# Peptides against a protein of PDB entry 3B8E: the designs that were tried, part 19

Target 1, 230 residues: chain A of PDB entry 3B8E
Amino acid sequence: PFLIFIIANIPLPLGTVTILCIDLGTDMVPAISLAYEQAESDIMKRQPRNPKTDKLVNEQLISMAYGQIGMIQALGGFFTYFVILAENGFLPIHLLGLRVNWDDRWINDVEDSYGQQWTYEQRKIVEFTCHTPFFVTIVVVQWADLVICKTRRNSVFQQGMKNKILIFGLFEETALAAFLSYCPGMGVALRMYPLKPTWWFCAFPYSLLIFVYDEVRKLIIRRRPGGWVE

## One batch from the design tools (peptide; made by RFdiffusion4, then SolubleMPNN)

Design b1_p10_1_s1 (from b1_p10_1, 7 letters changed)
Fold by OpenDDE base, seed 3:
Structure b1_p10_1_s1 (fold): chain B 230 residues (1-230), chain A 10 residues (1-10)
Amino acid sequence: as target 1 above (230 residues)
Amino acid sequence: LFERLLILLG
């Protein structure tokens, strides 16, 4: 979100405080829960890792985390962002380069895609209105991300959902997301304005896409061991 | 956490 904010000069899609709420709030318990996951059924068929030569973080993990899943998550967040701004009169093309004028307190006549003028205060309300749905979108796509991280090769359907701590983590992150989104005063404290319940569903296609993509990837790995997909 | 931070900063 922040990289695109800089590169495309768009209005800030996700607030810094909101990012901290994700990193320190919603993601902590889910991340810890993965330590309690059961070993995959094929683990005894793998050679022990050589701690001197084999990195814990390998190119495959980086490619999966940042290059594939992270990009889909970012797309999900930005989709929600663009939909909200479009509903408020700002089409995606119009947002390119708009940041300079958007963030200028002295410009009170910034036009939207329909020629309506927006004051600085009105623009900031819309910006902060985007932060909460973007945050919730990240949480929703993280459900899929957490579930797919249970295994490297086996399907989630083969592994099952036996990790009670992981299940607790999914509920915890969702409850925390709801709390941060709807608790009175969060608009002032975190610049997270309450979102319409419908915004929770905007990320569902992307969450499903992440899940299906990873299951297909794992299926390919199982059918073609030693392939380039591994 | 750092990996997740980078994804979220993206």
Scores: peptide ipSAE 0.023, ipTM 0.686, DockQ to the pose 0.103; fails the geometry check
Fold by OpenDDE base, seed 1:
Structure b1_p10_1_s1 (fold): chain B 230 residues (1-230), chain A 10 residues (1-10)
Amino acid sequence: as target 1 above (230 residues)
Amino acid sequence: LFERLLILLG
């Protein structure tokens, strides 16, 4: 979000406070929960990693985490951002280069895609209205990310959802996201304005995409061990 | 963490 904010000069899609809420709030319990995940049923049939030659984080893991899943997550967030701004009169093409005028408090006549003028205060309300759904979008795609991280090779359907701590983590991060989104005063305290309940569903296609993508990846790995997809 | 960094950087 921040790279695109700089490169495309668009209004800030995700605020610093929302980032902190993700990193310190919603991600902490889910990440810890993975330590309690049961081993894959076939793990004892695999050769042990050579600690001298085999990296814990390899190029394949980086490609999967950053190049694939992270990109889908980012796309989900940006999709939500663009939809909200479009519903408020700012089409995606119109946002390009708009940041300078958007962030200028002395410009109170910034036009949207339909010629409506927006004051600085109105623009900031819309911006902060985007931050909350972007945050929630990240939480929703993190559900899929956490679930797919349960296994490296086996399907989630083979592994099951037996990790109660992981299930608790999913509820905790969702409850925290709801609290931050709907608690009175969050607009002042965190610059997070309430979102319509329908915005929770905006991320669901991306969450499903992450899940399906990983299950297909794992299926390919099981059928063709030693492939570049592993 | 790096997915998160990409989400943060994205």
Scores: peptide ipSAE 0.026, ipTM 0.694, DockQ to the pose 0.088; fails the geometry check
Fold by OpenDDE base, seed 4:
Parts: sequence; C-alpha cells; structure tokens
Structure b1_p10_1_s1 (fold): chain B 230 residues (1-230), chain A 10 residues (1-10)
Amino acid sequence: as target 1 above (230 residues)
Amino acid sequence: LFERLLILLG
C-alpha cells in the first residue's frame, strides 16, 4: 500500500495508525497461535531439515508470502480503496498523481472525476473513510491467510480446526477490528471513521481466492511431490 | 510479524 502510494502518487490508502493496529493488534494473537498448531500427519515421514543447507525462510516461502498471498491481500485492500473513492466521485484513473494536491491543505478546490470540488477537510474525511474499510479488508483476508498457514502440505480440511488458540485468534482479531471500526471516538483518536457493514463483504472474494489458491497449490503438491510448485 | 509488516507496507 505505501509503495503504491509513493509510486502512483495516490491518496494514502492505509494510514500508519491502521498499519500499526494490524501488525500489533489484529495479527499478533493469530501469529502466536500458529506456534500451537498441531503437526501435520505426514511430518514424521519427512526428512528433517538440514540446518546447514536448508534455510528456515527460503526463496520459495518469500515468493509465496510476498509474491503470491501478499499480492492478493494488497489487491483486496486496494479494491476496497478504489471502490470507496469511486463511490465518492474519484475514479481510479483520476487518483493517479492526485496526492500532491490532495494533501495540500491550502487547495480547497480539488476536483473529482465529475467536476465536483472538494475542500481539504472533505478530502481527509474521504481518506479516513478509506482507511477503516481497508483495515477491515486486511483482517478479512487475514482470516484466509491464517487458515492456510495451518498447514504446509495437507489440506485445511484434512488438518481441521483443532487449534483452539487459532480459533480464539480469529475471534479476537475480528472483535478488535469491529471495536476499532465502530467504537465512538475512533475517528478522532485513530482517524478511523466508522464503516458501513457492507464493506466487510468487499474482501470476501479475495479471502476466498486466497483460500482456494492455497488449497489448489497444496493439492498440486500432494499429487506431484517435488514439483516446481512446492 | 515482520513479514506481515512488509506486506502491509507494500
């Protein structure tokens, strides 16, 4: 999100505060919960990792995390961002290069895609209106991300949802997201304006996509051991 | 967490 903000020079899609709320709030318990995940049924059939040759974090893991899942998550967030801005009169093409004027408090006549002029305060309301749904979108796609991280090879359906700490983490992150989104004063304190309940559903296709993508990947790995997909 | 941070910064 921040890279695209810089490169495309668009209005800030996700605030620093919201990022911190994700990293330190919603993601912490879920991440810890993975340490309590049960071993996959086939783990004892796998050769132990050679600590001298096999990196714990390898290029394949980085590629999967950042290059695949992370990109889908980012796309989900940006989709929500663009939809909100479009509903407020700012089409995606019009956002390119708009940041400079958008963030200038002395410019009170920034035009949207329909020629409507927006004051600085109005623009910031719209921006902060984007931050909360983007945040919620990330939480929703994180449900899928957390669930797929339960296993390396086995299907989630084979592994099951036996990790009570993970289940708790899913509820905790959702409850925290709801709290941050709807608690009175969050607009002032965190610049997170309340979102319409419908915005929770914007991420669902992406969450499903992540889940299906990983399940298909795991299926391919199971059917073709030692393939390039592993 | 660091990995997720980088994804969120992306």
Scores: peptide ipSAE 0.026, ipTM 0.717, DockQ to the pose 0.103; fails the geometry check
Fold by OpenDDE base, seed 2:
Structure b1_p10_1_s1 (fold): chain B 230 residues (1-230), chain A 10 residues (1-10)
Amino acid sequence: as target 1 above (230 residues)
Amino acid sequence: LFERLLILLG
């Protein structure tokens, strides 16, 4: 989000505080829960890792995490961002280069895509209205991300949802997201304005996409062991 | 970690 903010000069999609709430708040318990995941059923059939040649983080893992799953997560967040701004009269093309005028408190006549003028205060309300749904979108796609991280090769349906700590983590991150989104004073404290309940569903297609994509990947790995997808 | 980096930098 921040790279696109700089490169495209768009209004800030996700606030720094919201990023911290994701990284340090919603993600901590889920991430720790993975340490308690059961070994895959075929783990004893795999050769031990050679610590001299085999990296813990390999190119395939980087490609999956950064190049694939992370991109889908970012796309989900930006989709929500663009939808909210479009509903408020700012089409995606109009946002390009708008940051300079958007962030200038002395300009009170910034036009939207329909010629409506927006004061600085009105623009900031819209900006902060984007932050909360973007945050919630990330939490929703993280449900799928956490679930797919349970296994390297086996389907989640083969592994099952037996890790109670992981299940607790999913509830905890959701409850925390709801708390941060709807607790009185969060608009002042975190610049996170309350979101309509409908925005929780905006991320569901992306969460499903992540899940399906990874299950298909794992299926390919099982059918073609030693392939480039592993 | 890299997914988180994308969330931070994206």
Scores: peptide ipSAE 0.025, ipTM 0.684, DockQ to the pose 0.088; fails the geometry check

Design b1_p10_1_s2 (from b1_p10_1, 7 letters changed)
Fold by OpenDDE base, seed 3:
Order: structure tokens, then sequence, then C-alpha cells
Structure b1_p10_1_s2 (fold): chain B 230 residues (1-230), chain A 10 residues (1-10)
């Protein structure tokens, strides 16, 4: 979000404090929960890792985590961001390059896509209104991300959801997200204004996409061991 | 981790 904020010169899609809430709040328990996941059924068929030659973090993991899944997550967040701004009169094309004028306190006549003028205060309200739904979108797509991280090759349906700590993590991150989104004072403390419950569903297609994409990937790996997809 | 942070900062 911050990179696109700089490159495209759009209004800030996600606040820095909100990002910290994701990294330190919603992601911690889920990440720890993966340590308690059961081994895959085929683990004994794999050669032990050579700690001197085999990296724990390999190109495949980086490509999957950051290049593929991370991009889908980002798209989900930005989709929510653009929808919110569009509902407030700012179409995506109009946002390009708008940051300079958007952040200028002395410009109180910034026009939206329909010719309506927005004061600085009004613009900041809209900006902060985007932060919470973007945050929630990330949490929703993280559900899928966490679930797909349970295994490398086996389907989630084969592995099952037996990891109680992981299940707890999903509930914890969701509860924390709800708390941060709706607790009184969060608008002042974290610049997270309350969101309509409907915004929780904006990320669902992307969460589903992540899940389906990974299941298909794993299916391909199972059918074609040693392929380029692995 | 730092990499996750970068993705989230994206």
Amino acid sequence: as target 1 above (230 residues)
Amino acid sequence: DYLRLLILLG
C-alpha cells in the first residue's frame, strides 16, 4: 500500500499504525500456530534437508509467499480501497497523481470525479475511512493464506483442520480485527474509523481465489512431481 | 518478519 501510495501518488490506502496492528497483532498468533501443524503424510518420503546447502527460505517459498500470494492479497486490499473511494465520488483514474493536492491543507476545493469539491477535512475523513476496510481485507485474505500454509503438497482437505492452535489463531485475529475496527476511540487512536459490516465481504473473492489457486497448485505438484510449479 | 512487512507496506 505504501509503495503504491508513493509510485501512483494516490491518497494513503493504509496507515502506518494500522500496518503495525497487522504485523504485531493479527499475524503473530497465526504465524506461531503453524509450528504446531502436523507433518504431511509424505514427509517420510522426503530426504532430510542438508542444513549446509538447503536454505529454509528458498526461491520457491519467496515466489509463492511474496510474488504470488502477496500480490493477490495486495490486489484485494486495493480493490476494497478503490471501491470505497469510488463510492465517495473518486474513481480510480482520478486518484492517480491526486496525493499532492489531497494532502495539502490549504487546498479545500479538490474535485472528485463528479465535480464535487472536497475540503481537506472531508478528504481526510474519507482517507481514514479507507484504512479500516483495507485492514479488514488483509485479515480476511490472511485466513486463506494461513490455511494454505498448513501444507506444501497435500490438499487442506487431505490434511484436515486438526490444528486447534491454528483454529484459535483464526478466531483471535478476527476478534482482534473486529475490536480494532469497532472499539470506541480507535478512530482517534489508530485513525481507524468504524466500517460497515458489508465491507468484510469485499475480500472474500480474493480469499477464495488464494485458496483455490493454492489447491490447484498443490494438485499439479501431486500429479507432476518435480515440475516447475514445485 | 521484514518480508511480510514489505508486502503489507506495498
Scores: peptide ipSAE 0.026, ipTM 0.680, DockQ to the pose 0.076; fails the geometry check
Fold by OpenDDE base, seed 4:
Structure b1_p10_1_s2 (fold): chain B 230 residues (1-230), chain A 10 residues (1-10)
Amino acid sequence: as target 1 above (230 residues)
Amino acid sequence: DYLRLLILLG
């Protein structure tokens, strides 16, 4: 989000505070919960990792995490961002290069895609209105991400949802997201304005996409061990 | 966690 903010020169899609809330709030318990995940049924049939030759974090893992899943997550967030801005009169094409004028407090006549002028305060309200749904979108796609991280090879349906700590993590991150989104004063304290409940659903297609994508990947791995997809 | 952070920063 921040890279696109700089490169495309668009209004800030996700605030630093919201990023911190994700990294330190919603992601921490779920991430810890993975340490308590049960071993996959075939783990004893796998050769032990050679610590001298096999990196714990390899290029394939980075490619999968950042290049694939991470991109889908980012797309989900940006989708929500663009939809909200479009509903407020700012079409995606109009956002390109708008950051400079958007963030200038002395410019009170920034035009939207329909010629309506927006004051600095109005623009910041819209911006902060985007931050919360973007944040929630990330949480929703993280549900899928967390679930797919349960296993490397087995389907989630094969592994099951037996990790109680992971289940707790899902509820915790959701509850925290709801708290941050709807608690009075969050708009002032965290610049997170409340979102319409409908915005929670904007991420669902992307969450589903992540889940399906990973299940298909795992299916391919199971059917073709040692393939390039592994 | 760092991976998620990078995704969020991305």
Scores: peptide ipSAE 0.022, ipTM 0.694, DockQ to the pose 0.105; fails the geometry check
Fold by OpenDDE base, seed 1:
Structure b1_p10_1_s2 (fold): chain B 230 residues (1-230), chain A 10 residues (1-10)
Amino acid sequence: as target 1 above (230 residues)
Amino acid sequence: DYLRLLILLG
């Protein structure tokens, strides 16, 4: 989001405080919960990793985590961002290059895609209104991300949802997201304005996409072990 | 996480 913010010169899609809420708030318990995940049923049939030659984090893992899943997560966030701004009169094409004028407090006549003028204060309200749904979108796609991280090769349907700590983590991050989104004063404290409940559903297609994508990937790995998708 | 953050920052 920040890279696109710089490259496309669009209004800031996700604030620094919301990023901190993700990294320190919603991501912590779920990440810890993975330590309690049961081993895959066939793990004992696999050769042990050579600690001298095999990296824990390899190019395939980086490609999967950042190049694939991370991109889908980002797309989900940006989708939500663009939809909200479009509903407020700012079509995606109009946002290109708008950052400079958007962030200038002395310009109070920034026009939207329909010719309506927006004051600096109004623009910032809309911007901060985007931050919360973007944050929530990340939490929703993290549900899928956490679930797919349960296994490397086996389907989630084979592994099941037996990890109670992981389930707790999903509820905790969701509850925290709801708290940050709807608790009075969060607009002042964290620049997170409340979102319509319907915005939670904007992320669901992307969450499902992540899940399906990973299940298909795992299916391919099971059918063709040693492939480039592993 | 950093690249995720970059992508999230992306």
Scores: peptide ipSAE 0.030, ipTM 0.666, DockQ to the pose 0.087; fails the geometry check
Fold by OpenDDE base, seed 2:
Structure b1_p10_1_s2 (fold): chain B 230 residues (1-230), chain A 10 residues (1-10)
Amino acid sequence: as target 1 above (230 residues)
Amino acid sequence: DYLRLLILLG
């Protein structure tokens, strides 16, 4: 999101504080919970890793985590961002290059896609209104991300949801997201304005997409072991 | 995580 912010010169999609809340707040307990996940049923049939040749983090893992799943997560966030701005009169095409004028406090006549003029204060309200739904979108897609990270090869349906710490992590991150979104004073403290409950559902298609994508990937791996998808 | 952050920031 920040790269697109710089390259496309669009209004800030996600605030720095909200990013920190994701990395340090909502992601910590879920990430730790993965350490308590049960081994896959076929783990004893696999050859041990050669520490001299096999990296813990390989190109395939980076491609999956950042190049594929991360991109779907970002897409979900930006979808929410563009929908909110469009509802407020700013179509995606109109946002390109708008950042300079958007962030200038002395310009109070920035026009939206329909010719309506927006003051600096009004624009910042809309910007900060985007931050919370973007944040919540990330949390929702992280549900799927966490679940798919339970296994490397086996389906989640084969592995099951037996890790109680992981389940706790899902509830914790959701509760924290709700707290940060709706607690009084968060608008001032974190620039996170409260969101309509309907915005929680905007991320669901992307969460489902992540889950389905990974299950299909794992299915392919099981059917064709040693393939490029592994 | 940094790349993920960059993608999230991206």
Scores: peptide ipSAE 0.027, ipTM 0.654, DockQ to the pose 0.085; fails the geometry check

Design b1_p10_1_s3 (from b1_p10_1, 7 letters changed)
Fold by OpenDDE base, seed 2:
Structure b1_p10_1_s3 (fold): chain B 230 residues (1-230), chain A 10 residues (1-10)
Amino acid sequence: as target 1 above (230 residues)
Amino acid sequence: DYLKELIKLG
């Protein structure tokens, strides 16, 4: 999100503090939980691997998969961002290059896509209104991400939700999201204004997309073991 | 994981 902010010169979609909250608050516990995930049921049936060649190949494929998932996460966040801004009169095309004027406190007549003028304070309210739902979107998408990361080959339906630490991680990140979204003072402290409950649902299509994507990927792996998709 | 983080920052 920050790279797009710089390249496209759009209003900041996600604050630095919120990024840190994602990295440190919502990602750490889930990541640790994955270390305690049970082995796949078919591991004991696999032939010994060459530790040099097979590790490198696997790391590359994992990196690719995580890259794809990360892109879907980012798209989910930006979707929410653009929806909020569009609802407030700023269409996506109009946001390109708008950052300079947007962030200038002395300009109080920035026009939206419909010719309405916005004061600096009004613009910042809208900007900070985007931060919270962007964050929440990431958390909701991470639900699916965390679940699919449990296995490489087996479906989640086959492996099951056996890792209690993983389940705890899901609740923890959700609780953190709720806290940051609705606790008094978060708007001042973190530039995260409270969000409407409806914005929690904005991320669900992307969560579903990740889930479906990974299940299809795993299905292909099961049908074609040793393929490039693994 | 590294690539995932980079994309998150994007």
Scores: peptide ipSAE 0.000, ipTM 0.287, DockQ to the pose 0.097; fails the geometry check
Fold by OpenDDE base, seed 4:
Structure b1_p10_1_s3 (fold): chain B 230 residues (1-230), chain A 10 residues (1-10)
Amino acid sequence: as target 1 above (230 residues)
Amino acid sequence: DYLKELIKLG
């Protein structure tokens, strides 16, 4: 999100505080929970990892995490971002290059896609209105991401929800998201304005997409061991 | 510094 903010010169889609909340709040507990995930049913049938030749984190895992799933997550967040801004009169194409004027407090006549002028304060309200839904979108997508990360090969349906810590992580990140979204004062403290409940559903298609994508991937791996998809 | 400014601005 931040890279796109810089490259496309768009209004900030996700604040640094919200990023920290994701990294430290919503991601940490789930990540730890994965350490306690039960072994896959076939783990004992696998050859032991050679610590000299086999990396714990390999290029394939990084590619999967950042190149595929991470991209889908980002797309989900940006989708929410663009929808909110569009509802407020800023179409996606109009946002390109708008950051400089957007962030200038002395410019109080920034025009939206329909010629309406926006004061600095009004723009910041809209921006901060985007932060919360973007954050929540990431959390919702992370539900699927966390669930699919439970296993490398087995379907989630095969592995089941046996990890209580993972379940706790899901509740924790959801509770945190709700807290940050609806607790009074968060708009001032964290620049996260309250979220309409309907925005929670905006991420669901992307969450589902990740889930389906990974299940299909795992299915292919099971059917074609040693394939390029693994 | 840029990050701090961004946080300050919004």
Scores: peptide ipSAE 0.000, ipTM 0.330, DockQ to the pose 0.025
Fold by OpenDDE base, seed 3:
Structure b1_p10_1_s3 (fold): chain B 230 residues (1-230), chain A 10 residues (1-10)
Amino acid sequence: as target 1 above (230 residues)
Amino acid sequence: DYLKELIKLG
């Protein structure tokens, strides 16, 4: 989000403090929970790892976590961001290059896509209104991400949801997201204004997309072992 | 500094 903020010169989609809440709050317990996941049913059919040559974090894991899934997650967040701004009169195309004027407190007549003028204060309100939904979108997408990370090859339906710590992690991150979104004072402390409940559903298509994508990928791996998809 | 500025806008 911050990179796109700089490159595209758009209004800040996600606050830095909010990012810290993701990194330190919502991600920690889920990440730790993966250490307690049961081995895949076919683990004994695999050759032992050579600790001298085989890395635990391989290109596949990096590509999956940071490349493919990370990009889809970012798209989900930005989709929510653009929808909110569009509902407030700022179409996506109009946001490109707008940051300079947007962040200038002395410009109080920034026009939206419909010619409505926005004061600095009004612009900041709508900007901060985007932070909470973006954050929640990330959490919702992380549900799918965490679940798909349970296995490399087996379907989640084959592996099951027996990891109680993982389940706890899902509830924990959701509860934290709700707390940060609705607790009084979060608007001042974290620039996370209260979220309309409907915004929780904006990320669901992306969560589903990630889930389906990974299940299909795993299916292909099972049917074609040693393929390029692996 | 930008973060601090944003926090002040609350």
Scores: peptide ipSAE 0.006, ipTM 0.376, DockQ to the pose 0.020; fails the geometry check
Fold by OpenDDE base, seed 5:
Structure b1_p10_1_s3 (fold): chain B 230 residues (1-230), chain A 10 residues (1-10)
Amino acid sequence: as target 1 above (230 residues)
Amino acid sequence: DYLKELIKLG
């Protein structure tokens, strides 16, 4: 998000404080919960890995975790961001290069895509209104990410949802997201303004996409062992 | 619409 902010010179879609809330607040308990996941039922049917050639952390795992899934998460957040700004009169094309004028406190006549002028205060309210839904979008997408990380080969439906700590993690991150979104004073303390409940649903298609993508990937691995998808 | 209402309050 920060890289796109710099390259495209758009208004800041996600603040540093919100990023810290994701990294330290919503991700820690879910990540720890994966340590308590049960082994896959077919693990004993697999050939042992070669400790000299087969790394636990390889380029493929990095590409999946930080590349493909990370890009889908970011896309979901930016989708929410652009929808909110468009509803407030700022079309995506108009946001390109707008950052300099957007962040200038002395410019109170920034025009939207329809010719309406916005004061600095009004612009910052809209910006901070985007931060919370972006954050919530990441949390909703993380639901799917956490669930798919339960297994490497088996379907989630085969593995089941027996890890109570993982379930607790899902509730914890959701409760934290709700707290940060709706608790009085969060606008002043964290620059996170309250969001409409409808914005929670904006990320659902992306969460579903991640889930379906991973289930299809795992299905291919089961049907074609040793393929490039594994 | 929510933002428009907030702006009207300010």
Scores: peptide ipSAE 0.007, ipTM 0.422, DockQ to the pose 0.013; fails the geometry check

